# Ledger of designs, part 116: peptides against a protein of PDB entry 5HOI

Target 1, 351 residues: chain A of PDB entry 5HOI
Amino acid sequence: FRYMPFSPAGTPFGFTDRRYLTMNEVGYVSTVKNSEQYSITVSFFDVGRFREYHFEDLFGYDLCFLNEKGTLFGQSKTGQIQYRPHDSIHSNWTKIIPLQAGERITSVAATPVRVIVGTSLGYFRSFNQFGVPFAVEKTSPIVALTAQNYRVFSVHYSQFHGLSYSLSELGTSSKRYYKRECPLPMSLPNINSDMKKDANLDYYNFNPMGIKSLFFSSYGDPCIFGSDNTLLLLSKWRSPEESKWLPILDSNMEIWKMSGGKETTDIHVWPLALAYDTLNCILVKGKHIWPEFPLPLPSEMEIRMPVFVKSKLLEENKAILNKKNEIGADTEAEEGEEDKEIQIPVSMAAE

## One batch from the design tools (peptide; made by RFdiffusion4, then SolubleMPNN)

Design b1_p15_7_s3 (from b1_p15_7, 7 letters changed)
Fold by OpenDDE base, seed 1:
Structure b1_p15_7_s3 (fold): chain B 351 residues (1-351), chain A 15 residues (1-15)
Amino acid sequence: as target 1 above (351 residues)
Amino acid sequence: SKREELAKRIAELLK
């Protein structure tokens, strides 16, 4: 096994001089090889909100994370990271992460308030959005990171225990764990079965864990999309004993159903984000399971599982709260109710 | 509907 640099929904070069470093609901970052340097382009789906920009990369950035405020770049071998705000009002910054012999940055994540660096030796490094360090923690080897606001979803790999995950919150002075190195019930790519197709071998060499992407949902639930094309959502993560992974979408099965039961072996889902009850994704046609150039327009795939019930229950609870406020009932609205995870009735999880 | 749009897009990709 070799630790490879991971970025959410990043693609390999394949037989081309270009690839996507990352993509999500905000946009996509591409890199093109130009002799000994790279040209990086940061593109957005909302062209009215953001302006596309490009720059020359002399370092060969192989890690990327895009958010609504900026783009974080990383070089896995040298430990260089760069943050580029989308707004020209804010300055770019560069930093070198100290790496031990053979250590690699395996993943980076950035929110408007935090920068996170994970390594092959399990060093978890946290910074603010200006690159000021908070802490260094030693964990199991990190293979993937994502973050939303102050929350971090980390995936770890051990040769003895396989995949695990952590869910943490990075306060100003302390790190809180909701989950700490718990088993992750995601299937690893099967080298022997998948290697029969050259395109699968290229992808496996790029991403040995088969994690196509990981993100937080619009509700702040950790999501992971593996090589089996199943979207897993971590439900009830605030309740340690009740927390479970839900297989909320089999994307291959959904494509097959939507085709009318035709052969769909050449159609692939490439995950971007989970917005409410819809997986935002790229539909890819061809031999490669990843999007090529130009990037197709995103598609929306509805999830049928209990997260749709959570959205309805949230809307119903908001509507009930709004009605109570109109009736002048002195219910002290505890400002803390927005953070209460809605329990889905067990009866609605069985349909 | 989102489902009809997805079905249409898949049908276009299967042509």
Scores: peptide ipSAE 0.587, ipTM 0.958, DockQ to the pose 0.558
Fold by OpenDDE base, seed 5:
Structure b1_p15_7_s3 (fold): chain B 351 residues (1-351), chain A 15 residues (1-15)
Amino acid sequence: as target 1 above (351 residues)
Amino acid sequence: SKREELAKRIAELLK
């Protein structure tokens, strides 16, 4: 095992001179190798809101995070990071992160208010959007980061304990944990069964954890999409005892159903973001599980909450309604209409 | 619908 640089929905070079450094709901960042240099392009899905830009990269940036205000770049070996605002009114800034011998930056994240750097030795470094440092914390080795506003979702790896996660909020003077290095119930890539195909081995060498992406939903819930193509959402994370990972979408099963039960082994879902009840994704056709060039148009995949999650939400909503009715129960409650079976729409029971 | 659009796109990729 070796720590590799991770960026959300980043792709390998494969046998080409080009790859995506990152992609999400805002856009996509590509890099092309040109001799000893790289040409980076920052592209956007909303071309009316943002202007595409490019620059020459002399450092070989292998880490990237895109948000609505700018792009963070990192070089995993040298420790160099650069923040580039999308607006030309704001200046770019560059910083070198001090690394120990053999240490690598493994992931970077940026919001309009925070920059976060995670390393293979578990150094968690926080900055403001101008590169002013707040703190350095020692954690378990960091393999992936994402952030929304002041909130950070971090994934950690131990050879002895496997994957864990933290959910934290980065105030100006303090870090609050909602979750601290809790077990992450995500399946790791199976080296023995799946690596018989060269294309899977190339992707495994690029991303040994099989984390295709991680993001916050539009509601601010942590999401992760692994090698099993299942979207996991962290529910009730504000209540430590009630917090659980929900398998909200099996994307392989959904593609199979939508095909009418045809062979779909060469159709792959590449995750971008979760907006409300829809997974924004790229549908990929071919041997490689990642998008090539040019990037296909994004698709929307509707999330069918598993019947088991709907039943619990219905029970929880009934329990909330019953508690509200117990507080109001001085007046004549007519007895009759309690037993209306919530008819699960026939479309959810039969498919 | 979003579902019909997704099904159409999958059917185009299976051609």
Scores: peptide ipSAE 0.585, ipTM 0.957, DockQ to the pose 0.524
Fold by OpenDDE base, seed 2:
Structure b1_p15_7_s3 (fold): chain B 351 residues (1-351), chain A 15 residues (1-15)
Amino acid sequence: as target 1 above (351 residues)
Amino acid sequence: SKREELAKRIAELLK
């Protein structure tokens, strides 16, 4: 097994000189190989809010994370990282992450307040937005990272235990875990079935975990989209014993239904973000499961929880409401507004 | 509706 550099919704070069380093709801980062150099372009979906920019990359950045304030770049082998604010007010900064022999940066994430670096040896490195280090922690090998505000969703891989995940909060003084290296019930790519198609082999070599993307929802829930094209959402993550992965969307089944039951084997969903009840995604037509150039406009796909999961959630929400009514009203714990467990809107239950 | 727009886009990709 090789640890490959992972970026959310990143694409391989394939037979081309260009690829997407990352894409999400904010925009997309592309790189073009020019001899020994690369040209990087940071593009945005909201062209009124942001200005596209480009620069020459002499280092060959193979890791990227885009947020609303800037772009983090990384080079998996050298350990170089660069943060580039989208505005001209804040300065770019560069840092070298010390790597051991054979160690690779496997993933990077950035929020407006935090920078995170994960490695193939399981070093988890945290920084502020200015590249000032907070801590170094040793975990299981990190294969993917995403972050929102102070929260980090990390995916780990062990040869013995398979995939696990952690959910943590990077406060000013300490790291809190909501989940620590818990089993991740995601299906890995099936090499034997998928290798019959050359296009799937190229993607497998680029991303052997088959994680197309991971992100936080607009409600702050960890989401992951695997090779099975199922969107998983981590529900009730604040309650350790009640936490569960919900298969909120089978994107292949949804495309098939929306086609009127036609063959849709050459239509692929490429995930960007989950905003409320809507998966923002690219619809890809062709042999490759990833978007090519130019990037198609994003599409919106409504999440439809399976009826059996909706009924259970309604029963569980009723049971929670009944328990809250039996426990008297008196503890006004000022849990800040951000920590309110957003009830999944009843509107998702109606159809 | 978002669903009608998605259905239209899928129908365009199936032509």
Scores: peptide ipSAE 0.585, ipTM 0.957, DockQ to the pose 0.569
Fold by OpenDDE base, seed 3:
Structure b1_p15_7_s3 (fold): chain B 351 residues (1-351), chain A 15 residues (1-15)
Amino acid sequence: as target 1 above (351 residues)
Amino acid sequence: SKREELAKRIAELLK
């Protein structure tokens, strides 16, 4: 096993001079190798809201995280990171992360308010959006990061314990854990089965964990999409005793169903984001499980969200709305019957 | 519907 630089939905070069550094619901970041340098392009799905931009990369950035306010870049070996706001109001900043001998940056994440760097030795480094450091914490080796607002979802790897995860909130004064290095019930890539296809070996060498992406849902739930093409969602994470991973979508089974039961082994789902009850993804046709160039338009795949996520989110949104309304006037509580338990269809149990 | 659009896109990729 080797620690490789991970970025959400990043693709390998394969036999080409170009790859995606990252992609999500905001857009996609591509890099093209030009001799000893790279040309990076930051592209957006909402072309009306954002302007595409490019720059020359002399450092060979192999880590990337895109959000609605900017792009974070990192170089896994040198420890260099760069944050580039999408607007011209805020300046770019660069920082060198001190690395020990053999240490690598394995993942980076950025929100409009936080920057996070994780390493192969388990150094968790937090910064504000301007690159001012908050803290350094020692954890198990970090293999993947994502963040939304102040919340961080981290995936850890131990040779002895396999995959674990943490869910934390990076407040102004302290880090709070909702989950701390708990077991992550995600299947690792099966080297012996997957190596039968040359295209899978190239991807395995690029991403040995098989984590295609990880993100927060629009509701702020941690999501992970592994090599098994199953979308896992962390439910009830605010209640430590009730928290569980839910397999909310088997994307291979959904593609098969939607084809009318045809052979779909050459159709692949590449995950971008979870918006409400819809997985935003790229449908990929071919031998490679990752999107090539040009990037196809995103597709929407409906998920059957388990009851308990909708009801608690409606209750929490009602409680947030009621806490906002407790500052405002006497609007009558209409007792609308919307508490109908959305039965989890038994058909998501594998036969 | 989102489901019909997805089914159409999959049917296009299976051609």
Scores: peptide ipSAE 0.587, ipTM 0.958, DockQ to the pose 0.575

Design b1_p15_7_s4 (from b1_p15_7, 6 letters changed)
Fold by OpenDDE base, seed 5:
Structure b1_p15_7_s4 (fold): chain B 351 residues (1-351), chain A 15 residues (1-15)
Amino acid sequence: as target 1 above (351 residues)
Amino acid sequence: SKREKFAERVKEMLE
């Protein structure tokens, strides 16, 4: 086993000179190898809100995290990180993360208020948006990170214990754990069955955990999309005893249903984000499970969320609406979509 | 609907 640099929805080079470093609901970051250099492009889905930009990368950044305010880059071997705001108002900053012999940065995450660096030795490093350090914590080896506002979702791997996860909040004075190195019930890639196709071996070598992406939902619930193409959502994480992973989408099953029961072995979902009950994703056709160039337009897959998840989401939306109304913001309540029958996914209806 | 658009896109990809 080798710890590989992970970025949300990042793609391998394969046999090409280009790949996606990361992609999400905001946009996508691509890198093209040109001799000893790389050209990085930061592209956005909302072209009216953001201007595409590019720069020459002399370091070979292999880690990336995109948010609404900027892009964090990292080099897994050298420990270099760079934050680039999308606007020209804020300055870029660069920092070297001290690495031990053989240590790698395995994942990076950035919000408008925090920067997080995770390593193969389990060093969890936190910074503000200006690269000022807060703390260094020693955890189990970190394989993936995502963050929203002050919250961090981390995935850990041990050869002895398998996958675990943590959910934490990075306040100004201290780190709070909601979940700390709890078991993550995600299936790992099956080397023996899946590796019969060379394309799957290339992806496994790039991402041995099979984590296609991880993100927070629009409601702030941790989500993970594994090699089994199942979207897991962490429900009730505020209540430690009630917290559970929900398989809210089997994307292979949904594609199969949408086809009318045809063979869909060459159609793949590439996850970007979860907004309410909608998975934002790229539909991919071909041998490779990841998107090629040019990037297709994102597709929206409606998720038949379990009733108890949807009810909680409706309560949270009502609470947000009530807070907006208390602030005197005339938000026209679109009343419309309350009554649609929540069909429970077949995988959950078999109990 | 979002579901119909997605199903249409999946069908187009199977042609």
Scores: peptide ipSAE 0.489, ipTM 0.940, DockQ to the pose 0.598; fails the geometry check
Fold by OpenDDE base, seed 2:
Structure b1_p15_7_s4 (fold): chain B 351 residues (1-351), chain A 15 residues (1-15)
Amino acid sequence: as target 1 above (351 residues)
Amino acid sequence: SKREKFAERVKEMLE
């Protein structure tokens, strides 16, 4: 096993001079080889909200994370990171992460308020949006990161324990764990069965964990999309004893059903984000499981989850909260009530 | 529906 730089929905070069460093619901970041340098382009799906920009990369950035406020870049070997705001109001900043001999940055994540760097030795480094460091923690080796607001979803790998995950919140004064290095029930790529196709070998060499992407849903639930094309969602993560991974979508099975039972072996889902009950994805046709150039427009796949229960329970809980506020009990509503976990009744999870 | 549009797109890709 070799630790490789991971970025959400990143693609390999293959036999080309170009690849996607990352993509999500905001946009996509591409890099093109220009002799000894690279040209990076940051593109957006909402062309009315954001202006596309490009720059010359002399460092060979192989890590990327895109959010609504900026793009974080990293170089896995040198430890260089760069944050580029999308606006011209905030300045770019660059930092070198100290790496030990043989250590690599394996993943980076950025929110409007936090920057996170994970390494092959399990160093978890946190910063604010201006690159001011908060802490360094030693964990199991980090293979993937994503973040939303103050929350971080990390995937870890141990040769003895396999895949694990953590869910943490990076407050101003301390890190809180909701989950700490718990088993991740994701299927790893099967080298012996899938490697008969050269295209699968190239992708495995680029991403040996087979994690196509990981993200937070619009409801703040951790999501992961593996090599088996199953979307897993972490449910009830605020309750450590009740938390479970839900297989919310088998994308191969759903494409097969939608085709009318035709062979769909050349159609692939490339995941971007989960917004409510809708998976944003790129539909890919061909031998490669990843999108090529030009990038197709995103498609929306509706997931028949008991998410109808979650949205309805959110509306019902909002209606209950609004009714409690109309009944004039002068109880100072502590600002913490918005984060109460919605209990889904067990009876509705079985349909 | 979103599901119908997605199913149409999958069918177009199979042609």
Scores: peptide ipSAE 0.491, ipTM 0.942, DockQ to the pose 0.558
Fold by OpenDDE base, seed 3:
Structure b1_p15_7_s4 (fold): chain B 351 residues (1-351), chain A 15 residues (1-15)
Amino acid sequence: as target 1 above (351 residues)
Amino acid sequence: SKREKFAERVKEMLE
């Protein structure tokens, strides 16, 4: 097994000079190889809200995370990361993550308030949006990250225990776990059955875990889309004993039903985001399970969530709105004292 | 509906 750099909905080069570094509901980031350099383009689906931009990449960024405020880039081998705000008012920043011999950055995530770096040795590094470090934690080896606001969904891999996940909240003073290295009931790619097609081998070499994407839903639930094309949603994660993964969509089955029962082996769902009961995705036709260039327009698939899940999500959203209205009244006062600078040991601090 | 539009798009891709 080899740890590979992972970005949400990232695509391999294949036999081309170009790939998507990442894509989600905000947009898509592409890179084109130009001799020894790369040209990166950050494109948006809402062209009225955001302006497309490009830059020359001399470092060969192989990690990316796009959010509504900026794009985080990373180089898995060198440890270099760069954050580029979409707004030109805010400055870009670059940092080098110290890596041990053979260590790789395996995933990066960024929200408007946090930057997270995960490594093949299980170093979890957290920063603010300006690249100021908060903490370094040792976990099981990290293979994928996503984040929304202060919450982080991490996927871990152990040769002995397989896939696990964590769900954490990165406050100012401390990391809270809702879930800590719990078993992730996702199927790994089956090398022997699926590798009869060269295109599947190329994708496996790019992404051995078969995680096409992971994201938070619009309700703040962790979602993961594996090689089996099943969308898993983590339900009731606030109640540790009641938390469960829900297979909310079998995309192969839904495509088959929508075709009228025709063969659909050349039609693929490429996941972007889950907004309410709608999966935003790219429909891909062809031998490759990933979108090529140019990127097709996103498609909206309505998910028939079980009635019990939809009702609870609506109740939880009402409860969150009510709590936000209660907290919004009292939050003027306690901005004060406890920014205790956690002295990160210099050897573990990112330069 | 969103479902009908998606099903139409899937059918168009199969033609």
Scores: peptide ipSAE 0.493, ipTM 0.943, DockQ to the pose 0.535
Fold by OpenDDE base, seed 1:
Structure b1_p15_7_s4 (fold): chain B 351 residues (1-351), chain A 15 residues (1-15)
Amino acid sequence: as target 1 above (351 residues)
Amino acid sequence: SKREKFAERVKEMLE
């Protein structure tokens, strides 16, 4: 097994001199090989809100995370990271992460308030948006990171235990765990079945975990999209005993249904984000499961929860409503809107 | 609907 640098929805070079370092709902970051250097372009879907920019990369950044305020870059081998705000008001900053012999940065994430670096030895490093360090924690080896506001979703790999995940909050004083290295029920790429196509081997060599992307939903639920093209959502993560992964979308099955039952083996969903009940994605046609250049316009796929998941969620929501009605109304504790358990919208359960 | 537009796009990609 080899730890590879992971970025959300990043693409391999394949047979080309260009790839996407990352993409999400905000935009996409591309890199082009120019002899001994790279040219990086940060592009946005909302061209009215953001201006595209580019720069020369002499370091060969292979890690990237894009948010609404800036772009974090990382070099997996050297430990160099760079944060570039999209505006000209805030300065760029660069830092070197100390790496041990054979250690690699495997993933980076950035929010408007936090920068996170994960490594192949399981070093979890946290910073503020200005690159001021908070803490270093030793975890199981980190293979993927995403973050929203103060929350971090981390994926870990152990040769003995397979995939695990953590969900944590990076406050000002301390790290809180909602989930700590719990089993992640995601299917790994099957080398023997999937490697029949050269394009799948190239992708596996780029991303051995098969994690196409991971993100937080607009509701703040951890989402992961694996090699099986199933979108998993972590439901009820505030309640440790009730928390579960929901297979909210089989994208292959949905494309097949939408085609009228035609062969759709050359049509692929490339995940960007989950906004409410809508998966933002790139529809890809071709041999490669990832988008090429130019990037197609994003498509919106409405999520219909599977009937077996829908029924359970409806029963659970009814049970919660009934319990709230039995506990009398009197304590108007203004528990701030932030701590409200994010209910999967009843609309996803209505059809 | 969003679903109809997505289904149309999938059909266009299969032609």
Scores: peptide ipSAE 0.486, ipTM 0.941, DockQ to the pose 0.576

